# Peptides against a protein of PDB entry 4PN1, part 166

Target 1, 261 residues: chain A of PDB entry 4PN1
Amino acid sequence: KIEMNFLNKPIVPDTTKVISNFLTHYLITEPVEHVEIEAKLGTLIDLETQNRFEFPVMNETILNPEFNLRTRFESDMTASEHKYLNEFLNQAFRDSQKPGRLPFAYKHTKQVDLFYETEDNSRDKIRVSKNQSDNQVLACVKKRRVADLFLYCPNDAFDIRISISDELPVSMPSGNQQPSLTRLKDRVGYVHQEIKIDLTKTTQNDPVYDTTERHELEVEFGNIADLRDRAQKAKDGMEAPLFRRVQLFMDNVRILRREHS

## One batch from the design tools (peptide; made by RFdiffusion4, then SolubleMPNN)

Design b1_p24_6_s2 (from b1_p24_6, 9 letters changed)
Fold by OpenDDE base, seed 3:
Structure b1_p24_6_s2 (fold): chain B 261 residues (1-261), chain A 24 residues (1-24)
Amino acid sequence: as target 1 above (261 residues)
Amino acid sequence: EPEFVILPVSEELKSLDESLEKKN
């Protein structure tokens, strides 16, 4: 007979607890009403060297936000890396369609984002998203970044930023107002067990700079209501459901950040 | 508007996606 440990009970990884507490704060304690919670793959850049940040740790590590490490996060990758991840996810999608598996859902979306200045000269812009093919309005929101949690991943190709945002629905800008910025987005979305994985190619023209192109991969909690319920239970002393959901989310992130060309 | 190049998608996946959308 074998047992998993001397208590013969599961043990929760510390990373799971830290992230769960972070999420619980903005889901329950100081709740964000229209919350979006996503992880982006990217690179922590050392502001002094302009190279990837180096820290004296040997594995996935959540950085303490109380300390200024003089870093910036670049949520971008090369076209080749992006293509590789797309192919990887395509294969994962195909494999999941086999009998005995839980299937991925897939959606390809092309949209145009129009950014408008606010009347009160707020730093937050209004974003109007339209379907690229028929110009139908998909959303009109004012997005506010609430909090970030950074994971330094020395053994993988990418570091991780977990972000909590508030997407406030707002009224459409005045008809005579011109957008300050236009951005084209081509997004392929994969959903598995209510975890959303998006590969997004973004193109925008800047009047000062040449056309810029970004390649992003994000992992998002697809069922916020369920997550909020789990967080409430955790706050009430039942932590297991939240831990399980966070573990699932992070395992998907860990799979993706290890894949590179 | 800026020129935009679509993300690469396998033909197999594209065909499957189209088939799924037709069923819905």
Scores: peptide ipSAE 0.020, ipTM 0.548, DockQ to the pose 0.012
Fold by OpenDDE base, seed 5:
Structure b1_p24_6_s2 (fold): chain B 261 residues (1-261), chain A 24 residues (1-24)
Amino acid sequence: as target 1 above (261 residues)
Amino acid sequence: EPEFVILPVSEELKSLDESLEKKN
């Protein structure tokens, strides 16, 4: 008989614990009411060199948010990388349809996001999202970035930013207001075990600059209520359900960040 | 610019996806 370890009990990676604690804080301790939790693939950029940040570590490392490392995170990737990930996820989708597997769900959406300034000139803008085909309003929210957790991944194609956001539903802007920014989003979404994986191509028109295109990959918790429940259980002393869900989330992220053209 | 490769998806899968999205 083989045992897991000398205690013959499951052990939780430290990364899982750190992330779980981070999430628990904004789910339970200082709860964000309309919380969105997502991981974006991208690159930690050293502000001094404008190149990818280099840290003296050899594997996936959560950066301490208390330290100013003089970095920025770029959530963009090349068109080639984006295409590769799309093909990769398509194959994963196909494989998941086979007997004995849990299938992916798939959705292709095209929307336009209109950004409006608030009357109080607050930093956060109101975002009105509409379906491109029929101009139906999908959402009107004020999104506030609450917290970030960065993972430096020296062995992989991408670094990771896990973000906590508050998407507060708000009233539509007044009819006399004009959007300050318009973005077109072409998104393909994959859902597996309530984890959402989105590939998004964003097109933005700028009157000064030519049309710019951005390519992003996002991994999001698709069931916040369940996650919050798990976090509450963790606060109550039962951590395993939360750890399992976070581990699932991170494993999906890890799979994706290792893929490149 | 990448062109998304759209897969044929059953109505059931589409419905499931939409249902899952609403849980966010």
Scores: peptide ipSAE 0.025, ipTM 0.490, DockQ to the pose 0.016
Fold by OpenDDE base, seed 1:
Structure b1_p24_6_s2 (fold): chain B 261 residues (1-261), chain A 24 residues (1-24)
Amino acid sequence: as target 1 above (261 residues)
Amino acid sequence: EPEFVILPVSEELKSLDESLEKKN
């Protein structure tokens, strides 16, 4: 018989523990009420060189947020990369429909986001999301970025930003207010085991350029209630359920960031 | 069958792609 190690017990990678602790803080310790937790593929840019950040490590590394590394994160990719990931996910969807597998769910949405200034001139704008086809209001929220955790991935085409956000439902802006910004979103969404994977093309009009487009891939926890429950259990001394869920999430992220055209 | 995201080809998009490629 073969054993997994000299204790013959599972061991949790340090990366899983660090991320789990990060999530537990904003789920339980200082809880965000309407929390959104997502990972985006992108690039850590060195502000001094305007090239991809270089760090003296050889594998996936969580950056310490206490240090100012003079970086910015660009959550964008080329159209070619975006198309490749779309094809990859479509194939994964097809394969998951086979007997013995857990199937993906799929949804295509076209959305318009209207941003409005708040009365207190807060940086956090009100976002009204509508369906492009019938102008039905889907959501009206004030989104606040609470925290970020960055993963430098020297062996992959993309780095990762894990973000904690608060999406507070708010009342619709007054009818006399004009939006300060409008964005069109064309999104294809995949859900597997309550993990959401979205490919989004965002179109925006700005005064300098006629039309700008961004191509994003994001991975989101689709069941926050379950995640919060797991985090609470972890605080109570039972960490395994949380570790398993975080491991699943991160494995999906790792699969995606390793793919390239 | 899942759909593809339609990615229009424009000069601006090409410029953006080139910029992103240079940053990596």
Scores: peptide ipSAE 0.034, ipTM 0.418, DockQ to the pose 0.016
Fold by OpenDDE base, seed 4:
Structure b1_p24_6_s2 (fold): chain B 261 residues (1-261), chain A 24 residues (1-24)
Amino acid sequence: as target 1 above (261 residues)
Amino acid sequence: EPEFVILPVSEELKSLDESLEKKN
């Protein structure tokens, strides 16, 4: 007979707990109404050196948001890395279609995002998303970044930013307004067990990256209602469902950030 | 530039894979 540890009980990794607590805060404690929770692959850049941030740790580490580490997060990768991940996910999709597996869903979408200034001159812009083929409006939202949690991943190709956003549906801008920014998005999306994985090629003039084209990979919780329910249960003392869901999410992220061309 | 490959619908691909597995 074998036991898993001296208590013979499952133990939850500290990373899972920290992330779970972070999510619980914005799901339950100070709830964001139209919450979006996503992880993006990218690179923590040291603002002083303009190179990848170097921290004296040897494994995946959640950075304390209370400290200003003088970093920026570049949610971008090379075209070759992006292509590799696309091929990787395509293979994962194919494998998941086999008997005995839970299948991926797949969707290819091309859209244009139009950003407008708000009437109140707020910092947040209104984003109108349209289908590129038929110009149908897909969404009109005011997205606000609420919080970020950064994971420094020295052993992997990418660092991770987990973001809490409030995606508030709003009315369409007046017809007389001109967009301040236009973004073209070519996106392939994969969904497995309600976890969304999107590869997106974005074409825009972005002063932050000084590029007209970005290549992004994001992983998103596809069922917020379920996640909120799990978070509430966690607050009530039943943490296991939340931990399992966060673990699933993070394992998917970990798989992806280890892959590179 | 990344190449986005459009795959068949999941059900169609599943059927295809099942057929291929039976032939092997």
Scores: peptide ipSAE 0.026, ipTM 0.417, DockQ to the pose 0.011

Design b1_p24_6_s3 (from b1_p24_6, 7 letters changed)
Fold by OpenDDE base, seed 1:
Structure b1_p24_6_s3 (fold): chain B 261 residues (1-261), chain A 24 residues (1-24)
Amino acid sequence: as target 1 above (261 residues)
Amino acid sequence: EPDYVILPVSEELKELDEKFEKLN
């Protein structure tokens, strides 16, 4: 007989605790009302070299936001990497339909995002999302980035940004307003155990570089109410449910960031 | 069965990736 450790009970990784605390802060302590919590795959870029950032660590590391490392995060990948991940997720979907597994759900959407200036000329833009096929309004929101947590992943193809956003529903812009920016989004979404994985190709017209395409992969908590409940329980001294949910989320992220063409 | 995000052909992939390299 083998035991897990000398206490013979699960131990929580430090990374899970740090992320759990980060989430608890914006779910419970200073709660964001219309919170969106997602992790994006991308690259931490050194602003001085414009290459991938290098830090003296050998594994997945949460960067301390209090230190200015002079980096930017590029939430993008090559089209070939994006295609590989799409194929990988399609295979995962197929495998999950087998008996004894929990199945993925799948949805393909094509939308156009129109960005408008606000009446108060704030930095936050109003985003109107419409279905490309029938022009139906899907959403009208003002999205505010509240906080970011960056994970440097030297052994993987991608670094990770975990973002807390406030997506506030707002009224439609006046009919006389012109959008300052238009983006086309081709998105395939996969949902497994209420964790949503989105592959998005974004097309945007650029005055200088003509039409460009961005390729993104994001992992999102699909049940915020449940997550908030778990976070509240954690504040009340029962941390296990939150830790388990965060561990699940991060394991999915870890699987994806290791996959590359 | 899930379909794929529509991507350009191999020749176009390289050109598109190069465009984004210039933006960065």
Scores: peptide ipSAE 0.026, ipTM 0.436, DockQ to the pose 0.015
Fold by OpenDDE base, seed 5:
Structure b1_p24_6_s3 (fold): chain B 261 residues (1-261), chain A 24 residues (1-24)
Amino acid sequence: as target 1 above (261 residues)
Amino acid sequence: EPDYVILPVSEELKELDEKFEKLN
């Protein structure tokens, strides 16, 4: 007979606990009303060298936000990497349709984001998202970045930024207001067990600079209400449901960040 | 069946990405 450990009980990785506590803070303690929680794949860059930062660690490590490590996070990747991930996720989708599996859902959207200045000259712009094909308004929000948690992943192709954002629904800008910025987004979205995985190609036109593109992969909690409920339970002393959900999220992130072209 | 994000194949992609980051 084999047991899991000397307690014969599941154990929670420390990373899961740290992230869970981070999320609980912005879900329950200082709750963000219209919270978006996403992880983006990218690279922690040393501001001095402009190369990927090299930390003296050998595995996935959450960086302490209290320390200024003189890094920036680049949420971009190469087109080749992005293409590889697209193919990888397409295959994962196909495999999930087989009997005995929980299926992915899939959606491809082409979107235009229009950014507008606010009357108070806030740094938080109003974003109007429209469907490219029919110009249908999909959303009008003011997004505020609340907090970030960075994971350095020395053994993987990507580092991770987990971001807490407040996406406040707001009224449409006045008809006479012109957008300060326009971005085209080509996004393929995969949903598995209420975890959203989005591959996004962003095209931006600049009057001074030529058209530029960004390639991003983000993983998002698709059911915030459930997550908030789990976080509340955790605060009340029952942490297991939250830990399980966070671990699911992180395992998906870990799978993706290990993939490379 | 999922489709693909159309990604151009260009040797200048890296430069474009760098420009994009500078603009943002």
Scores: peptide ipSAE 0.141, ipTM 0.500, DockQ to the pose 0.017
Fold by OpenDDE base, seed 4:
Structure b1_p24_6_s3 (fold): chain B 261 residues (1-261), chain A 24 residues (1-24)
Amino acid sequence: as target 1 above (261 residues)
Amino acid sequence: EPDYVILPVSEELKELDEKFEKLN
């Protein structure tokens, strides 16, 4: 008879605890009302070298936000990497349809995001999201970045940014106002156990800069209400449900960041 | 609205896309 360890009990990785505490803060302690919690795959760039940041660690490491490491996060990848991940997720979708598995849900979204300047000239623009097919308004929000948690992943193709954002619903801009920026988003979304995985090709058009294309992969908590409930339980001393959910989220992230063309 | 190049998907996923389009 084999046991897990000398206590014969599961243990929680320190990474899970740190992330759980981070989430609990913005779910419960200082709650963000319209919270979005997502992880993006990308690269931590050292501002001094303009190369990928190098740190003397050998595995996944949460960077301490109290330190300014003079980095920027580039949430982008090559078209080939993006294509590979798309193919990988397509296969994962197919495999999940087999008997005995929990199936993926799939959604293809063709979205147009129009950005408008605010009346107060704040740095946060109003984003109006519309379906490309019928111009139906999907959302009108001001997105505020509340906090970031960066994971340096030296053994993987990508580093990770976990972001807490507040997507505040706001009124539509006046009909006479023109958008300052337009983004076309071609998004294929995969949902498994309420974890959303989105591959997005973004084409950005503005009057000043040439058209730019970006390829992103994001992993998002699809059930914030449940996550908030779990965080509350954790705050009340029952941490296991939150830890399990964070572990699931991070395992999905870990799978994806290891995939490389 | 402007057109853009879609991400490649399997034929099975294309069928799903068609189903979703019909629902919208």
Scores: peptide ipSAE 0.031, ipTM 0.611, DockQ to the pose 0.012
Fold by OpenDDE base, seed 3:
Structure b1_p24_6_s3 (fold): chain B 261 residues (1-261), chain A 24 residues (1-24)
Amino acid sequence: as target 1 above (261 residues)
Amino acid sequence: EPDYVILPVSEELKELDEKFEKLN
């Protein structure tokens, strides 16, 4: 017989615990009402060198937010990398439709986001999202970034930013108000076990720069109610359900950040 | 069957790749 270890019991990785605690804080301790929790693939850039950040570690490392590392996070990737990930996920989708597997769900959406200034001139803009085909309103929200957790991944193509956001539903701007910014989004979305994976191409007209494009990959918790329940259980002393869900989320992120063209 | 995000053709793709690579 083979055993897992000398106790023959599963061990929770430290990374899972740290992320779980981070999530629990904003789910339970200081709860965000309309919480969105996502991980974006990108690159930590050293502000001094303008190159990818270099830190003396050899594996996936959660950066301590108490230290100013003088970095910025770039969520863009090359078009070829984005295409490769699209092909990769398409194949994963096909494979998951086979007997004995849990299937992906797939959705392709094209929308336009209209950004409006608020009456109080706050930094947060109102975002109105419309379907590109029929201009039907999909959402009207005010998004606030609450917290970030950065993972430096020296062995992979991408670093990771896990973000906590508050997406507050708000009323539509007045008919006399003009948008300050418009953004086109072409998004292919994959859902597996309530984890959402989105590839998004964003097109934006800039007055200074000609049309700019952004290529992003994000992974999001698709069932916040369940996650909040798990976080509450963790606060009550039963951590295993939360750890399992966070582990699943991070494994999906780890798969994706290793793929490159 | 899943489809693809609309990307530019190969020549434009190369130019975009070069642009993004300069950011890193």
Scores: peptide ipSAE 0.041, ipTM 0.468, DockQ to the pose 0.015

Design b1_p24_6_s4 (from b1_p24_6, 7 letters changed)
Fold by OpenDDE base, seed 3:
Structure b1_p24_6_s4 (fold): chain B 261 residues (1-261), chain A 24 residues (1-24)
Amino acid sequence: as target 1 above (261 residues)
Amino acid sequence: EPEYIVLPVSPELKELDELLEKKN
């Protein structure tokens, strides 16, 4: 008879625990009401060298936020990398439609985001999102970045930023206000087991700089209510459901960050 | 009116996208 280990019990990786605790804090301990939890693929850049950050580790590692490592995170990737990931996800979608598999859902969205300054001139801008096809308002929110957790991934094409955000619904800006920034978004979304994967091309015009194009890949928890429930159970001493969900999320992220053209 | 940078999509998914748009 074969056993898993000398205790014959499952063991949870430390990475899963650290991320789970991070999420639990902002889901339960100091709860964010309109929480968005996403991971972005990108690159940790050393501010001193302007190259990819070099850290003396050999595998995926969570950086301690208590230390200033003089880094910045760039969530942009090349068009070639973005295209490759799109093709990769397309194939994953096709394969998942086969009998015996759980299928991906797919959605293509084109929207324009209009950013407005707040009356109090606060740092956070109001974002009005409109559908490109009919110009109907999809959302009006004030997004606040609450916390970040960075993963340095020396063996993979990308590093990871996990972000906690608060998307506060707010009233539409007055008709007299002009947007300070407009952003065009072309997004394809893939959903598998309530984990959402978005590929987004963003175009924006800057008065000072040339038109900028960004290519982003995001992985988001699609069922926050369920995640919050799992986090509450974890606080109550039952951690397994949360660990399983976080593991699923991170495995999807790990698959994606390994892919490159 | 605004112009987007269209993401590259495989022919199969492009067709699916078109079908979904028709249903909406």
Scores: peptide ipSAE 0.016, ipTM 0.489, DockQ to the pose 0.012
Fold by OpenDDE base, seed 1:
Structure b1_p24_6_s4 (fold): chain B 261 residues (1-261), chain A 24 residues (1-24)
Amino acid sequence: as target 1 above (261 residues)
Amino acid sequence: EPEYIVLPVSPELKELDELLEKKN
């Protein structure tokens, strides 16, 4: 007979607790009304060297936001890396369709994002998202980045940024207003157990290169209401449901960041 | 059953990637 430990009870990794507390703050303590919570794969870059940041740790480490490490996060990856992850997820999709498994859902979307200046000339622009095919409006929001949590992952191909955003629905800009920026998005989306995984190719006009493409992989909580309920329970003393959901999310992130061509 | 698509990778994209990587 084997037991889990000398208490024979589950133990929660410290990483899970830290992330759970971070999420609980913006779900319950200082709640963001229209919250989006996502993790992006990318690279922590040292501003001095412009190379990947180096920190004296040997595994996944949540960086303390109270310290200025003089870093930036690049959420871009190469087209080859993006393609590899696409193939990897396609295989995962196929495997999940087998009997006894929970299936992935899949969707391919192409949209255009139009950014408009606000009346108050604030940094946060209005984003109008439309289908590329029929120009139907999908959303009109003012997105505000609320908080970031960075994970340095020295053993993996990518570092991680977990972001809290507020997507405030707003009215459409006036018909006479011209967009200040236009982005085309080609997105393939996978959903498993209400966790969304998106591969996105973004095309944007560039003053130097005319047109540039960015390749991103995002992992998002697909059921915010459920997550908020779990966070509330955690505040009330029942932490297990939140920990389980965060662990599921992070395990998916960990799988993806370990994959490389 | 939903269809799945592999994102295209072109030589031009690879060239762009290399150029961007050199600047970083």
Scores: peptide ipSAE 0.034, ipTM 0.469, DockQ to the pose 0.016; fails the geometry check
Fold by OpenDDE base, seed 5:
Structure b1_p24_6_s4 (fold): chain B 261 residues (1-261), chain A 24 residues (1-24)
Amino acid sequence: as target 1 above (261 residues)
Amino acid sequence: EPEYIVLPVSPELKELDELLEKKN
């Protein structure tokens, strides 16, 4: 017979542990109340060279946030890459509808994001998201970026940024306030096992930005309550449920970052 | 009013939209 190892027990990749600990911190230790946890595909750019960052590693590596690597993360891709991923996910969706599989859910949304300055002139802006089809308010939040974890992926088309954000629901801005910024978003969303995968094309007319269009792919934990529960169990000494969920999340991310036109 | 954008839509994406419409 075959055993998985000399202990015949599951072993968890170190990457899973590191990410799990990172998530646990912001889920349990210093809990973010309205937490959003997402991974974006993009490129780590070396600020000195303005090229993709090069690190002397040969595989997926979590970068230590305590080190100033003088990098920036560009959460963007070409239209061609975005299209390819769209086609790829469409095929994955179709395949998942077959007997014996867990099906994807799919949603196509066109929305406008309106950003408003706060009365206290805080750095965080109020974002009002509206659905184009019926002008319904989808959300009114004050989003704060709490933490980032970067994965350098030398063998793949994309690097990864895992972000912890706080999306605090807030009251709608006063009717006399004008938005300081407007973003148009066309988003197709795929959900599989409560993991959300979104392809988003964003159009923004801001003279500060050289690009009018952005193409993003993000992977998000769709069930934060469950994740928080798993994280709590991990803090209590039972790490397996959290590890399994994080592994699932990361495997989806890994699949996506390997795909390119 | 701003004009809304369109993703780089593949034929497969259109098919998915059609499937959703049929199921609704």
Scores: peptide ipSAE 0.019, ipTM 0.487, DockQ to the pose 0.012
Fold by OpenDDE base, seed 2:
Structure b1_p24_6_s4 (fold): chain B 261 residues (1-261), chain A 24 residues (1-24)
Amino acid sequence: as target 1 above (261 residues)
Amino acid sequence: EPEYIVLPVSPELKELDELLEKKN
């Protein structure tokens, strides 16, 4: 008989605990009401060298936010990388349709986001999202970035930013107000076990600045209610359900960040 | 309005999208 360790009990990786605690804080301790939790693939850039950040570690490492490492996170990737990930996810989708597997769901969405300045000139802009097909309003929100957790991944193609955001529904801007920014999103979305994986090609048009284009891959918790429930249980002393869900999330992230053309 | 950029999709999924759009 083989045992998993000398206690013959499951052990939770420290990474899982750290992330779980991070999430619990913004789910339960200081709860964000309309929380969005996502991980984006990208690159930690050293502000001094403008190259990928180098840290004296040999594996996935959560960076301590209390330390100023003079970095920025670039959530953009090359078109070729994005295409490769698309093909990879397409194959994963096909494979998941086979008997004995849990199938992916797939959706292609084209959306336009219009950003408006607030009357009080606050930092947060109002985002009006519309469906390209019929120009119907999908949402009107103020999105606030609440917190970030960065994972340096020296062995993988991408580093990771886990972000906590608050998407507060708000009233539509005044009819005479012009958008300060327009963002076109072409997104293919994959959902597996309520984990959302989105490939997004974004074109951002600014009336003053040049047009920018980004290719992004994001992984999101698709069931926040369930996650919040798990986090509450964790606060109450039962951590296993939360750890399992975070582990699933991170495993998906780990799979994706290892893939490259 | 600005024209949307096309996100690369495999032929199979592109066809699927077209089929789904037809059904909707």
Scores: peptide ipSAE 0.017, ipTM 0.481, DockQ to the pose 0.011

